Peptides against a protein of PDB entry 7PB4. Designs and how they scored, part 309

Target 1, 105 residues: chain A of PDB entry 7PB4
Amino acid sequence: KMLNIKEYKEKLLSTLGEFLEDHFPLPDRSVKKKKKNIQESSVNLITLHEMLEILINRLFDVPHDPYVKISDSFWPPYVELLLRNGIALRHPEDPTRIRLEAFHQ
Target 2, 218 residues: chain B of PDB entry 7PB4
Amino acid sequence: DALQMAVGYFEKGPIKASQNKDKTLEKHLKTVENVAWKNGLASEEIDILLNIALSGKFGNAVNTRILKCMIPATVISEDSVVKAVSWLCVGKCSGSTKVLFYRWLVAMFDFIDRKEQINLLYGFFFASLQDDALCPYVCHLLYLLTKKENVKPFRVRKLLDLQAKMGMQPHLQALLSLYKFFAPALISVSLPVRKKIYFKNSENLWKTALLAVKQRNR

## One batch from the design tools (peptide; made by RFdiffusion4, then SolubleMPNN)

Design b2_p25_8_s2 (from b2_p25_8, 10 letters changed)
Fold by OpenDDE base, seed 5:
Structure b2_p25_8_s2 (fold): chain B 105 residues (1-105), chain C 218 residues (1-218), chain A 25 residues (1-25)
Amino acid sequence: as target 1 above (105 residues)
Amino acid sequence: as target 2 above (218 residues)
Amino acid sequence: DILSLFSGEELLRLMVEELVELEAL
């Protein structure tokens, strides 16, 4: 039974990853390689998968404060996607913090 | 030059610049407007000013005026558009600014140098169809962007649901007709064969400017 | 396919909900 749950979780994560890559890919910023001088701090954007992982982990690791600070690595369209679909919530007093929605409450 | 000084002011100028009464702000804004409508702006200038207009650095009136003069001399960088969409999602711009942006994006679509990254934003644009104010312009944008690969069953359903809620809107019908063209098996509903696709004339604000741009680049 | 019944965003929500449920076990 436990083996089946682990395998199922892995399969679900894989399916989610594929789904996110197909429907919500990151824009390839790779074109900016050539012009050296604008130190646009190449903020490495994380994938939506990674963002969800962070949010899920925070929910379980710190259940009393499940909020994650929105960093520059959080692509705004992803944040908006999660918020609009009720997957994430903004902190009521701090709009720079988001949490995963508590689906079971 | 005067344009560089104006762009520099907007880039480096005061955060939360006070209301429309700043003579300096107005001077620089007029400089940008005059150059943009006369000659168009370089892609780099569009990149800077478009981001400023959507970042919420200035008031809505200023942002609206900047956005209205985002007229290219030659091309608009795709990267500028991707960044702009990011700013739209930050929520610091007004609903009217969002509408204006989509109108601008449709009007300037042919002047964007590449479409590969914009096509990756298809899902985000599609999600914006739920906004009644944006829906007509987003439909037009999606009409321009849609490839066969974008036509998914769930999107077909969403469009049909929107049609059920909003009625048979010309812009929805146009998009649905395109979807039916790419994937006829997904759309069992008989769509009226409209000979003419009618979108809201989003380009009307820039019609004269766009003609001038096309003439300069011939 | 039941998956075709959901919007991409709805499917995303469902998948996330299921992942959270699985993690809570």
Scores: peptide ipSAE 0.446, ipTM 0.834, DockQ to the pose 0.263
Fold by OpenDDE base, seed 1:
Structure b2_p25_8_s2 (fold): chain B 105 residues (1-105), chain C 218 residues (1-218), chain A 25 residues (1-25)
Amino acid sequence: as target 1 above (105 residues)
Amino acid sequence: as target 2 above (218 residues)
Amino acid sequence: DILSLFSGEELLRLMVEELVELEAL
């Protein structure tokens, strides 16, 4: 039973990854660092998959405070996508923090 | 240069000490407007000013005026558009600013240097179809962006559902007709053969400026 | 394909819900 659940989880993660790559890919910021001094904070954006992983892990690792601080690595369109679709919620007092929605009724 | 000083003012923000902040703001805004309508703006100037207009740094009136003068001398950087879409998602701009941005994006579409990254945003633009105020302009944008690979069964269903809700809107019909062209098997519904594709004329705000840009680049 | 019945965003939600349920087991 546990092996079947693990295999199913792996298949689901793979399917999710493919889905996210097809429909919600990151823009390729391969814009060559032209030398000009603009501190374009070379903040590497994380994938939506990685973002979801962080949110899921936080929910289970710290269930009493399941909120994650929005970093510069969080692409705003992804944050908006999760919030708009009820996958994530903003902290009521701190809009810089989000959590995964509690799907368990 | 007066333009450089104006752009620098918007980028760095008002220096606290100026007693006449509003007069200074208006002076710099007029400088940008005058240059933009006369000669167009460089891609770097558009990059800076477009981000400022969408960041919520200034009030809606100022942001609207900045967006209206985002007229290229030659090209708009695709990166500027990607950054702009990011700012739209931060939620610091008004609904009217979002509408104006999509109108601008459609009007200036041919002046954007590349489309590869914008095409990756297809799913995000498609999700914005649910906004009634944005829907006509998003349909026009999607009409310009849609490739065969973007035409999926779930998107067809969503468009048909929108049509059922909103009626047979010309902009939805135009997009559905394009979808049927790429994937006829996904759209069993007979679409009225419209001889003329009709979108709301988003170009009206920039018509004169766009003509001038096209003349300068010939 | 049953997946074609859902919008991309709805499908994303369903997949995330399923992942959370699986992690809770």
Scores: peptide ipSAE 0.453, ipTM 0.839, DockQ to the pose 0.263
Fold by OpenDDE base, seed 3:
Structure b2_p25_8_s2 (fold): chain B 105 residues (1-105), chain C 218 residues (1-218), chain A 25 residues (1-25)
Amino acid sequence: as target 1 above (105 residues)
Amino acid sequence: as target 2 above (218 residues)
Amino acid sequence: DILSLFSGEELLRLMVEELVELEAL
């Protein structure tokens, strides 16, 4: 039974990864920055998969404060996608923090 | 030049607490408007000003005026559009600004230098179909972007559900017809053969400007 | 395919819900 659950979890994660890559890929910002010296801080955007992983981990690691601070690595369309679909919630007093929705509570 | 000073003003913001902030703002806004409508703007100027218009840095009236004068001299950078979509999701711009942006995006679509990254945003545009104010313009945008690979069963269902909710809208019918063209097996419903795809092109705020741009780039 | 009954966003939500359930286990 336990082996089947682990295998199923791995399969689900793989399926989710594929789904996210197919439907919600990150824009390739690798457009050839011709070296104009503007130190635009190359904010490395994380994938939606990585964002979800952070949110899930925070929910289990810190259940009394499951909120994650929105960093510059959080692509705004991903944040909006999660919020709009009820997957994540904004902190009521701090709009810079989001949590995974507690689907079981 | 006067345009560089105006763009610099919007980018850096008003430095001095001068009593004439509003007069200075209006002066620079008029400068941008005049150049944009006469000659068009460079891609770099559009990149800066488009982001400013959507960032919520200025009031809705100013943002609207800036967005209305986002007329290219030659091309618009795809990166500017990707950044703009990001700003729409931050929620600092008004609903009217979002509508205006999609109208702008459709109007300026042919002047965008590349479509590869914009095509990756297909899912996000499709998700915006549920907004009744955006739906007509998003349908038009999707009509321009849709490839066979984008036509999925769940998207077909969503379009049919929207049609059931909103009725047989010309813009929805146009998009559904395109979906049926790419994937006839997914759409069993007989769509009326409309000879003319009527997107409300007649009310394009930029019609005269776009004609001028096309004439200059010939 | 049962997956075809859901929008992409609904499917995303369902997958996340299931992952959370599995992790609680």
Scores: peptide ipSAE 0.451, ipTM 0.840, DockQ to the pose 0.263; fails the geometry check
Fold by OpenDDE base, seed 4:
Structure b2_p25_8_s2 (fold): chain B 105 residues (1-105), chain C 218 residues (1-218), chain A 25 residues (1-25)
Amino acid sequence: as target 1 above (105 residues)
Amino acid sequence: as target 2 above (218 residues)
Amino acid sequence: DILSLFSGEELLRLMVEELVELEAL
């Protein structure tokens, strides 16, 4: 049973990764604009997969405070996607923090 | 020059010490408006000002005026559009600003230098179809962006569901017709043969400006 | 394909829900 669950989890993660890459890819910001002066914030955006991983991990690691601070690495469209679809919730008092929705409630 | 000073003002923000903040703001806004409508703006100026208009740094009235004068001299950078979409998702702009942005994006679509990155945003634009205020303009945008690879069964279903909810809207019909063209097997429903695809082009705030831009770039 | 029955966003939610359920086991 446990082996089957692990295998299923791995398959699901793989499927999710492929799905996210196909439907919600990050914009390629790598176009080296030659012009020096616009400090393109060198902040590497994380994938939606990585964002979800962070949120899931926080939910299980700190269940009493499952909120993650939105960093500059969080692409705003991804945050909006999660919030709009009820996958994540903003902290009621701190809009800079989001949590994974508790689907089991 | 006066334009650089105006753009710099919006970028850096008002200097706290100026008693006449509103007069200074109005002066710079008028400078931007005058240059934009007369000559168009450089891609770099649009990049800066578009982000400012969507960032919530200024009030809705100012943001609206800035967006209305986002007229290119030659081209708009796709990077500016990608950044703009990011700002829309931050939620610091009004619903009316979002509508205006999508109207602008449709109006200026041909002036965007490349579409590869914008095409990657297809899913995000498609998700915005659920907003009744955005739906007509998003349909038009999607009509311009849609490739065969974007036509998926779930998107077809979503469009049909929207049609069931909202009725047979011309903009939805236009998009569905394009979907049927790319993937006829996914759309079994007979779509009314509309001879003319009518998006709300009648409300193009930039019609005169766009004609002037096209004339200058010929 | 059952996956085609869901919108991309719905499918995303379902997949995340399933992942959370699996982590809770």
Scores: peptide ipSAE 0.449, ipTM 0.833, DockQ to the pose 0.265; fails the geometry check

Design b2_p25_8_s3 (from b2_p25_8, 12 letters changed)
Fold by OpenDDE base, seed 1:
Structure b2_p25_8_s3 (fold): chain B 105 residues (1-105), chain C 218 residues (1-218), chain A 25 residues (1-25)
Amino acid sequence: as target 1 above (105 residues)
Amino acid sequence: as target 2 above (218 residues)
Amino acid sequence: DLLSLFSGPQLLRLMVEELVVLEAQ
């Protein structure tokens, strides 16, 4: 039974990775080099997979404070996707913090 | 012959060249409607037509008429239902079509051959509770599907939050009562002892047809 | 595969829900 669960989990993770790449890719960094001097801090956006990994890990590693601060690396459409679909929740007092829904609790 | 031609028309779509497209469409719709209400449809016919009704291939009026005549002769394939739910995920159907589908699913629930795959979609249906138009019918569906394994603390919290938002709705109370039956420790709130579970009678649209199906299958 | 029939945010939620439940075991 446990071996089957591990194998199933690995398969699910693989399927999730493929699904995220196919359906929720990051926008192409069309760096339109318009000349203006603004130091566009090239914020490196993380994938939705990496975002979910951070949220899942925080949920299990720090169950008493499962919230993650939204960084500039979090693509806003991904944050909204997770929130609107009930995958993540905003902190009630701090809208800059989100948690994964505790589906196991 | 006439039914096969009608189903084939919906499957293949209208051939571009016919000047009388609307008359042909209406003729085939009436054929499907007449057979469905008189005799019911075969599982294969339901598989084809149900997918068409939810795919967005035709207009909302046509899709609504097709969905209303998804009356089985004997059984509905679970695979047809799973495919139908997949079309709901694509979102090409109207809100009214989604409501009608859930009403249909509840009404036809006993005629679905298996429930194993539908039970795997429990989380999807549960997520649809947040839609105010769907909520009454989804509660009824979940009432039919819920097993002890589905009753988790987070779902209890979501149901209680939903009750706090929308009030003590009869359909929500019915589902919560079932949840309390399976997991009494998760629901500390005293639920009113309702002698009768009242869901909106989704069956009313098909009541006569369902009676006829049950009589034919006895 | 049932998962191949679904697309978009709804499937994402289902997959994440299942993953979290599995991780808790």
Scores: peptide ipSAE 0.529, ipTM 0.595, DockQ to the pose 0.812
Fold by OpenDDE base, seed 3:
Structure b2_p25_8_s3 (fold): chain B 105 residues (1-105), chain C 218 residues (1-218), chain A 25 residues (1-25)
Amino acid sequence: as target 1 above (105 residues)
Amino acid sequence: as target 2 above (218 residues)
Amino acid sequence: DLLSLFSGPQLLRLMVEELVVLEAQ
């Protein structure tokens, strides 16, 4: 059966998820425990998979404003990874907003 | 087991204290080579050693020798191949190592347990067609991987541009013929009906080893 | 390890590129 574009996309997303878990895992919670003293808010960091999902969805759901606000849940190394590799772009006027690169345009 | 000790050495790296680092390295490398060519390696051993060969942890000579002995006993894990491809993107391996890897990947293609994730790397392999040294082997790999869903207009254009640049190469012609089979409307160019798809498989470094693997698994 | 963050960023880009191209189809 010819894999429908939808099925191929779902499979690509799954493989991307596995790839991200293997190569770009979140830092273990154990490293945060030693610098106990500063009440840095226990913001749950999202995975790179979840971050990419948000960015992809925003690109297609709101193509005229495809930018996502960087929250405290965005692990800074992931943001840098996306920006440095040309996967995401920073908003020219608001450095707190990033978009996925429009690879389809 | 001598093999387990050898694999463990490559995984952990050289212990600082050994005065005879080179002799120890050579000993373990010979152990891996001997087992690989005689019996093949387990999927787990290939997973470890393949990543080491492409990570740039060791010198090019060592990496080349490791990669040459990545011969399966039974199967190669698809995950090992995906990880290996990820190392190609980091750019720490030499051009010769990349060529050897693609040759290996084509040679070992039938021994990879699954193709689902490898098929998703189609775009990566396709992008590597621009490298003149890789192009023959990448064409062969893409010939094995290409499905109808991979045949897109932009890829057709890129292949035709490559043909214009490189001329009518047998490996490129084979891939274009496959593309025309899946999407005849995208390829208006008359392709010569070459009855024999000739990928230079005759000089496979692993020919003897692959015959032995096939014989053991029958 | 920070080194793991540098494993395959080019592959990540290619996967995302392909995904975006597929979504636009």
Scores: peptide ipSAE 0.533, ipTM 0.529, DockQ to the pose 0.392; fails the geometry check
Fold by OpenDDE base, seed 5:
Structure b2_p25_8_s3 (fold): chain B 105 residues (1-105), chain C 218 residues (1-218), chain A 25 residues (1-25)
Amino acid sequence: as target 1 above (105 residues)
Amino acid sequence: as target 2 above (218 residues)
Amino acid sequence: DLLSLFSGPQLLRLMVEELVVLEAQ
């Protein structure tokens, strides 16, 4: 029973990865090149997949404080996407923290 | 090629300057229709046109006609179906377009090259059961997709609730029977042993086309 | 394209929901 769930989960993760790459890719670095003066904060934006992984892991690793601090690596449109679609919730007292919705509870 | 020009027209959209936009649209649409019904479409052509039909780029009448001619020459790419489902979520397509898509998906199910990603969309399809217009077709699709791993207690409850609301519909009964087969402990209700699973063969708009596809691929 | 970010947000939610449910098992 557990083996089938694990395999299904792995397949789902793989499919999600592909889906996210196809439908929610990071903006090409080319858009940043034109405005010279924006500090090249060399902050590598993480993929939506990586963002979701962080949020999922935090939800299960620290269930009593499932919130993740929004870092500079979080692309703001992804944060808004998750919040607007009820995938994530903003902390009521700290707008810099978000959690994944606890769909299992 | 006339087909390539037609597909390219739909992909790029109408060039602003054409006074005869409607005539040009109709010409290209007829080209696609003629090729699709005669020979079927390549997987790449279906990928492009299916995406266009569900994106809301064109009006409902055009989208409906495009969907009706999504007939494969050989196979449909699973990726095309996943993309199509993603467009259903954006809500730019009409209810009639959604119904037609699910009918198409059921009709073309055997021609989809892979089912791995489609199986992962099980939850999405299951959520669409609550739409009364979609329910018969979604039940049929779920009947084709359902594995033991998909049969969860909450889904059983939802199906029983739907049955209580809608009555003992043949399509719901078929799906519930399959659920009972995979997880008999979750369904205590005596289901009538229907010998023949009868999904209302909604007159398969593609029946003749599907026969032709099967003949060409033999 | 920002428009691509709005393609299938409901599907994304459902996939994430399923992942969370599976992780809890």
Scores: peptide ipSAE 0.529, ipTM 0.584, DockQ to the pose 0.413; fails the geometry check
Fold by OpenDDE base, seed 2:
Structure b2_p25_8_s3 (fold): chain B 105 residues (1-105), chain C 218 residues (1-218), chain A 25 residues (1-25)
Amino acid sequence: as target 1 above (105 residues)
Amino acid sequence: as target 2 above (218 residues)
Amino acid sequence: DLLSLFSGPQLLRLMVEELVVLEAQ
């Protein structure tokens, strides 16, 4: 059976989700119980999957301004992972904004 | 069980206290090798050991020996293969290990339980065509995986560019012929009609082992 | 181990690339 493009996309998303859970899980909040007063910023960190979804959606929904502002919910190691591997790019004038690489162009 | 102890050693790593670390390693490695070649390994054992071989946890010599004995008793889990491919991307394994992995993947292809997720990795395998050492084996793998939906204009261009660079390699011609079969409009170039498709090094390092696996599963 | 966070980044890139290409179709 020729996989419909839609079915293939859904399966790829599922495989990506599993891959991200296995290889790029969020750190358990429990481990940094060491003492120092760094305000446990109660900031709810999003998964790498959710971050990629935001970036992909922005790329296609707003192609003339595909940049997303880095929020406190963006775990810094994930941002660096995307940037260092050429998956995302920083805005040239605003380092607080990132875009997904336009792999289709 | 000696095999369980050996697998557990590789999974947990060497316990610090043994003065004879190398002898212990060799003992466990020989245990795995003997069982794998005689009986094959369970899917769970392959899952553990395949990831270890590609993770860079041990030295290249050990990883190579582990990978050479990844012989199934019955089936290989697709998930094990997907995880293994992820380790190839981390860059902790040697070039020789990567070549051996692709040879293994082609050799063991029929023993993988399902191909759905492996087919999703098509783009990854295709990107590895640019590596001259991998190219013959990747072409063979892609020949096994390619569906009509994978044949895109940009991939056709890349294959033609590779052909221009490398010449009319038999493995590349085989893949191009398959692409032309699925999408004749994308390949205007006349390809030599080959009655037989030959991939480089059809000599399977596992030929004897694979015959034994097929006999056990009949 | 922070190094575990960088396991398979090339595969990640390729999967994202494929998703973007599929979304553009």
Scores: peptide ipSAE 0.549, ipTM 0.533, DockQ to the pose 0.388; fails the geometry check

